# Peptides against a protein of PDB entry 6B4J, part 153

Target 1, 315 residues: chain A of PDB entry 6B4J
Amino acid sequence: DITMQWYQQLQDASMQCVLTFEGLTNSKDSQAKKIKMDLQKAATIPVSQISTIAGSKLKEIFDKIHSLLSGKPVQSGGRSVSVTLNPQGLDFVQYKLAEKFVKQGEEEVASHHEAAFPIAVVASGIWELHPRVGDLILAHLHKKCPYSVPFYPTFKEGMALEDYQRMLGYQVKDSKVEQQDNFLKRMSGMIRLYAAIIQLRWPYGNRQEIHPHGLNHGWRWLAQILNMEPLSDVTATLLFDFLEVCGNALMKQYQVQFWKMLILIKEDYFPRIEAITSSGQMGSFIRLKQFLEKCLQHKDIPVPKGFLTSSFWRS

## One batch from the design tools (peptide; made by RFdiffusion4, then SolubleMPNN)

Design b1_p22_3_s1 (from b1_p22_3, 9 letters changed)
Fold by OpenDDE base, seed 3:
Structure b1_p22_3_s1 (fold): chain B 315 residues (1-315), chain A 22 residues (1-22)
Amino acid sequence: as target 1 above (315 residues)
Amino acid sequence: DELEKIRKWLLENQFTPPPSEA
């Protein structure tokens, strides 16, 4: 399976990255520990500062991240920090930065859907300049949200239930699995972030370049989802999340072909979702239904709330 | 018939997006 090979390749690359900076992470040296912490903060704090407030602030954050990744010193925690402080500093920062972007999907976007757009545009812009960060974003995303690939993890013989649950994206702590609502919330955040990344370009970059992971991957994602058996509650939730965030962009990009896909979703796939939807899971189902019906009726998919406008970039 | 055509089309294009119409 090409999709699974791609998944595995990204996971392997991520694991290799971890091994590359193991010397930094496992060092008992006080200076190395300090450098590690400084680099970690320098990589992650700017991402946490991303907000919907002003485009100018977003640019400053972007420039700081880019500067760090470019080997330039940046101010972090009152100190000058550079990836050049350690031979493994760049790899470590790239990994932690990518991890943090996905965490913002998992946490911030999960709670505030509009946050997807400013996070995504920074992630996209950084990905364009630093492809390895993009691959690591995918690796982290895929590991936490296999539905972003998409694939549905299967139980393997001899696997512990908890490990299977973790593979499905659930958090399992002290033999307690995460509540379904929390799970879906986190998955939604990550899918929404992904859906935003694939459509957004950093406005101050070279727009003539092809998006490193553009809407073609959105098409692929939808097509793959539609060729999979739906999962109860999960598919309806994430399909809605994805379409709400990037449906307008896909519509604009693929026009008639996108509408064919949307019709297929409504007329063929949606009944399959319905067939596996229990009475207790009707919320996600109804939300998807209403969205699809509205879009088909109006022959339009609305621009998602929180989409970054020209006015945002002038602020 | 129309749905079958769309299904077939999707299967044929499941990994490759159609040309951009933008």
Scores: peptide ipSAE 0.103, ipTM 0.784, DockQ to the pose 0.878
Fold by OpenDDE base, seed 5:
Structure b1_p22_3_s1 (fold): chain B 315 residues (1-315), chain A 22 residues (1-22)
Amino acid sequence: as target 1 above (315 residues)
Amino acid sequence: DELEKIRKWLLENQFTPPPSEA
């Protein structure tokens, strides 16, 4: 399976990255611990500051992240911080930065769907300049949300139920599994972030280059989902999230071919979702239904709420 | 059946997006 090979390659690269900076993470030296904490803050705080308020502020955040990844000193917590402070500093920062982008998907975007766009455009722009950060974003995303690959993890003989639940993307704490609504909320946030990344380009970058992980991956994601048996509640939820965020972009890019796919979703795949939908899950199903029917009726997919306009970049 | 044609086409082209029509 080509998709599973890609998944595994990214996970292996991520694991190898962790091993490369193990000396920094496991150091008992007080100075190394200080450097680690400074680098972690320098990598993650700017991402947390991403907002929908002003394009100028977003540019400042981008420039700070790029400077850090480029080996330049940056101000963080009133101190000058550089990845050159430790031989493993760059690998550590790339990993923690990528982890933080995905975390903003599962937390911030999950609660505020419009936040997907400013986070995604920064992530896309950083990915263009720092491909390793992009690969690590995918690795973190795929591990937390296997539906972003997409694949559905299978229970294996001898596996603990809790480990299987974690593989499915559930949080399990003190032998208690996360509630389904919270799980779906986090998965939705990560899918929405991904759907935003694949369509957005940093406006101050080199637009002559191809998107490092563009809309072709959106097509692939939809095709893979349609070739899988639907999961109860999950498929209807995430398919809606994906189409709401990137459906307009896919429509513009692939036009007639995209509409063929949308018809296939409505006429062939949708009944399969219905067949596994319980009465308590009808909300997600109805939402997807109404979205698809509206799009097909109007022959249009609306621009998603929170999409970055020219006025945002002038602010 | 038009749906069957679309399904077959999608299965054959799942890793190869169609050309941009934009």
Scores: peptide ipSAE 0.104, ipTM 0.787, DockQ to the pose 0.856
Fold by OpenDDE base, seed 4:
Structure b1_p22_3_s1 (fold): chain B 315 residues (1-315), chain A 22 residues (1-22)
Amino acid sequence: as target 1 above (315 residues)
Amino acid sequence: DELEKIRKWLLENQFTPPPSEA
């Protein structure tokens, strides 16, 4: 399976990255610990500062992240920080930065869907300049949200139930599995972030270059989802999230062929979702239904709320 | 059946999206 090979390759690359900076992370030396913490803050704080407020602020954040990844000193926590402070500093920063982007999907986007766009445009722009960060973003995303690949983890003989639940993306703490609503909220945030990344390009980059992970991956994702059996409320929720965020972009790019796919979703796949939807899960089902019906009726998919306009970049 | 044709087409093109018409 090409999709599973790709998944495994990214996970292997992520694991190799962790091994590469293990010396920095496991060091008992006080100076190394300080460097680690400074690098971690320098990598993660700028991402947490991403907001929908002003394009100028977003540019400053981008420039700071890019400078850090380029080996230049940056100000963080009142100190000058550089990846050159440790031989493993760059690998560590790339990993932590990628992890933080995915965490913003899981946390910020989950709570505020509009936040997907400013986070995604920075992530896309950084990915264009630093491909390894992009691979690590995918690795983190795929690990936390296997539905972003997409695949459904299978229970294997001898596997603990908790480990299987974690593989499915659930948080398990003190032998208690996460509530379904919280799980879906986190998965939604990550899918929305992904759907935003694949359609957005940093406006100050070289736009003549191919998007490092563009809308062709959106097409692939939909095709793969539609070739899988639906999972109750999961499929309905995430399919809605994906289409709400990137459906307009896919429509514009693939036009008639995208509408054929949307008809297939409504007429063939949606009944399969309905057949497995319980009365308690009707909320996600109804939301997807209403979205599909509206889009097909109007022959249009609306631009998502929070989509970055030219006015945002002038602010 | 039109839906069957679309399904087959989608399966054949799942890794090779159609050309951009934008």
Scores: peptide ipSAE 0.100, ipTM 0.787, DockQ to the pose 0.842
Fold by OpenDDE base, seed 1:
Structure b1_p22_3_s1 (fold): chain B 315 residues (1-315), chain A 22 residues (1-22)
Amino acid sequence: as target 1 above (315 residues)
Amino acid sequence: DELEKIRKWLLENQFTPPPSEA
């Protein structure tokens, strides 16, 4: 399975990255601990500052992240911080930065769907300049949201229920599994962020180059989802989230071929979702239904709310 | 059946996006 091979390759690369900076993370030395914390803050704080307020502020954040990844000193917490402070500093920063982007999907985008776009455009621009950060974004995303691959983890003989729940993307704390609504909210945020990344280019980069992880991956994601048995509640939720965020971009890119796929979703796949949807799970199902019906009726998919306009970049 | 043609087409193109028509 090509999809599972790709998943495993990214997980292996992420694991190797963790091993590479283990000396920094496990150090008992006070200076090394200080450097680690400074680097972690320098990598993650700028990402948390991403907002829909102004394009100029977004550019400052991007430039700061890029400077840090380029080995230049940056100001963080009133101190000058550089990845050159430790031989493992760059690998650590790349990993923590990628982790933070995915975490913003999981937390910020989950609560504020419009936040997907400013986060995604920074992530895309950084990925263009720093491919390893992009691979690590995928690795973190895939681990937290296997539906972004997509695949559905299977229960294996001898597996603990809690471990299976974690593989599915649930949080399990004190032997209590996360509520389904909170789980779906987090998964939605991550899928929405991913759907935004694959369509956005940093406007101050070389846009003539091919997107490092573009809309072709959106097509692939849809095709893979449609070839899988739906999961109740999950598939309807995430398919809606994906189409709402990147459906317009896919429509513009693939035109007639995209509409063929959308017809297949409505006429073939949607009845399969319906067949497994219980009365308590009708919310996501109805939302997907209404979206598909509206898009097919109007022969258009709306630009998603929060999409970055030219006016945003002039602010 | 047009729907069957679409299903077949999708299976054949699952890993190969169509050319951009934009």
Scores: peptide ipSAE 0.093, ipTM 0.783, DockQ to the pose 0.835

Design b1_p22_3_s2 (from b1_p22_3, 6 letters changed)
Fold by OpenDDE base, seed 5:
Structure b1_p22_3_s2 (fold): chain B 315 residues (1-315), chain A 22 residues (1-22)
Amino acid sequence: as target 1 above (315 residues)
Amino acid sequence: SELEEIRKWLKEHQFVPPPSEA
């Protein structure tokens, strides 16, 4: 399967990245530890500062991240920090930055769906300039949310139940698995972030260049989901999240061809979802159904709430 | 059926999106 090969390649690249900076992460040297912590903060704090408040602030954050990745010194925690402070500094920062973007999907976007857009536009812009960060974003995303690939992890013989649960994206602490609602909330946040990334371009970049991971991946994701058997509760939830965030963009890009896909969802895929939906899971199904029916009735998919406007960039 | 044709079409375009109309 080409998709699984791609998944594995990204995971392998991520693992190799971890190995490349292992010397920095495992160092007992006090200076190396200091550098590690400074680099980690420099990589992650700017991402946590991303907000929907002002475009000017978002630009400052972007410029800081880009400067750091470009080997320039940046101010972090009252110190001048540069990836040049350690030979493994760049790899470490790229990894931690990518991890933090995905974590913002998992946490911030999960709680505040509109936060997807400012995070995504920064991530997209950084990805355009730093392709390795993009690959690492995908690797982290795929690991935490296999449904973003998409694939549904299968239980393998001899696997511990907890390990299978983790592969599915559940958090397991003290032999207690995460509640389904919390799990779906986190998955939703990550899918929403991904759906935002694939449609957004940093407005101050070279717009003549092709998006490094654009709407063609949105089409691919949908097509793959529809060619898979649905998973109970998960598929209906994430399909809604994806369509709500990037359905308008896909509609504009693919027009009649996208509407064919929506018809297929309604007429062919919905019955398959319904067949596996228990009475306790009807909420996600109903939400998807209502959304799709509305879109088909109006022959329009609304621009998602929180989409960045021209006024945002002038602020 | 129309649905069967669309389903076939989607399989053919699973990895490569159709030409954009925009």
Scores: peptide ipSAE 0.428, ipTM 0.895, DockQ to the pose 0.922
Fold by OpenDDE base, seed 2:
Structure b1_p22_3_s2 (fold): chain B 315 residues (1-315), chain A 22 residues (1-22)
Amino acid sequence: as target 1 above (315 residues)
Amino acid sequence: SELEEIRKWLKEHQFVPPPSEA
């Protein structure tokens, strides 16, 4: 399976990255520990500062992240920090930065769907300049949300139930599995972030370059989902999240071909979702149904709420 | 049926998006 090969390749690259900076992470030296913490803060704090407030502020954040990844010193916590402070500093920063982008999907976007767009445009712009960060974003995303690949993890013989639950993307703490609503909320945030990344370009970059992970991956994701059996509650939830964020962009890009896909979702895939939807899970199904019916009726998919406008970039 | 043709078409275009009409 080409999709599973791609998944595994990204996971292997991520694991190799961790091994590469193990000397920095496992150092007992006090100075190395300080450098590690400074680099971690320098990589993650700018991402946490991303907001919908002003385009100028977003540019400052982008420039700071790019400067750090380019080996330039940046101010973090009142100190000058550079990846050159340690030979493994760049690999560590790339990994932690990518991890933080996915975490913002999992936490911030999960709670505030509109936050997907400013986070995604920075992530996309950084990915364009630093492809390794993009690969690591995918690796972190796929590990936390296998539905972003997409695939459904299977229970293997001899596997502990908790390990299987973690593979499905559930958090398990103190032998307690995460509640389904919280799980779906986190998965939704990550899918929405991904859906925003694949359609957004940093406006101050070279727009003539091909998007490093563009709308073609949106088509692929949808096609893969539709060629799989639906998963109870999960498929209806994430399909809605993806279409709400990407639907307008996919419609503009693929036009009549995308409408054929929407018809297939409504006429062929919906009955399959319905057949596995319990009475307690009808909320996600109904939401998807209403969205698709509205889009097909109006022959239009709305621009998602929170989409960055020209006025945002002038602020 | 039209639906069967669309299913087949989607399988054929699963990994390679159709050309943009734009």
Scores: peptide ipSAE 0.426, ipTM 0.894, DockQ to the pose 0.885
Fold by OpenDDE base, seed 4:
Structure b1_p22_3_s2 (fold): chain B 315 residues (1-315), chain A 22 residues (1-22)
Amino acid sequence: as target 1 above (315 residues)
Amino acid sequence: SELEEIRKWLKEHQFVPPPSEA
């Protein structure tokens, strides 16, 4: 399967990256530990500072991340920090930066859906300039949210139930599985972030270049989902999240072809979701239904709340 | 049926988006 091969290649690249900076992460040397912590802060703090407040602040954050990845010194925690401080510094920073972007999907976007757009536009712009960061974003995303690939992990003979639950994206602590609502909230945040990344371009880059991971991957994701049997609650939730965030962009890009897909979702796929939906999961089902019906009735998909406008970039 | 045709079409265009109709 081409999708599973792609998934595995990204996971292998991520594992190889971890191995390349293992010397830095496992060092007992006090200086190496200090460098590691400084690099980790320099990579992650700017991402945490991303907000919907002003385009100028977002540009400053982008420039800081790009400078760090380019081997330039940046100010972090009152200190000058550079990836050149250690031979493994660049690989470590790329990995931690990518991890942090996905974590913002899992945490910030999960709680505040509008936060997807400023995070995604920075991630997209950094990906354009630093392709390895993009691959690592996908690797982290796919590991935490297999539905972003998409694939559904299967239980294998001899597998522990907890390991299967973790493969599905659940957090398991002290043999207690995460509550379904919290799980879906985290998955929603990551899918919303992904749906935002594939449609956004950094406005200060070379916009003539092809998007490194553009709307063609949105088409692919939808097509793959529709060719899979739905999962109870999960499919209805994430399909809504994806369409709410990037449905307008896909409609504009693929026009009549996207409407054919939307009709297929409503007339063919939605009944299959309904058939596996329990009374306790009706909320996600109803939300998807209402969204699809509204879009088909109006022959339009609204621009998502929080979408970055020209006025944002002038602020 | 129209739905069967669309299903077939989607399978044919699973990995590569169809050309945008001009």
Scores: peptide ipSAE 0.438, ipTM 0.896, DockQ to the pose 0.709; fails the geometry check
Fold by OpenDDE base, seed 1:
Structure b1_p22_3_s2 (fold): chain B 315 residues (1-315), chain A 22 residues (1-22)
Amino acid sequence: as target 1 above (315 residues)
Amino acid sequence: SELEEIRKWLKEHQFVPPPSEA
């Protein structure tokens, strides 16, 4: 399976990255610990500062992240911080930065869907300049949200239930599994972030270059989902999230061919989702149905709320 | 049927998107 091979390759690369900076992360030396904390803050704080407020502020954040990844000193916590402070500093920063982008999907986008766009445009721009960060974003995303690959993890003989639940993307704390609503909320945030990344380009980069992970991956994701058996709640929820965020972009890119895919969702895939949806789980299904019916009726998919306009970049 | 043709077409274009029409 090509999809599973790709998943495994990214996970292996991520694991190798962790091993590369293990000396920094496991050091008992006080200076190394200080450097680690400074680098971690320098990598993650700018991402947490991303907002929908002003394009100029977003540019400052981007420039700071890019400077850090380029080996330039940046100000963080009142100190000058550089990846050159430790031989493993760059690998560590790339990993932590990628982890933080995915975490913003999981937390910020999950609670505020419009936050997907400013986070995604920075992530896309950084990915263009630093491909390894992009691969690590995918690795973190895929691990937390296997539905972003997409694949559905299977229970294996001898596996603990908690480990299977974690593989599915659930948080398990003190032998208590996360509530379904919270789980779906986090998955939604990550899918929405991904759907935004694949369609957005940093406006101050070389836009003549091919997007490093563009809308062709959006098509692939949809095609793969439609060729899989649906999961109750999960498939309907995430399919809606994906189409709401990137459906307009996919429509513009693939036009008639994309409408064929939407017809297939309505006429073939919806009955399959419905067949596995209990009365208590109809909310996500109904929402997807209403969205698709509206799009098909109007022959248009609306631009998502929070999409960055030219006025945003002039602010 | 038209749906069967679309299903077949989608399987053929699962990993290779159709040409951009933009």
Scores: peptide ipSAE 0.284, ipTM 0.876, DockQ to the pose 0.894

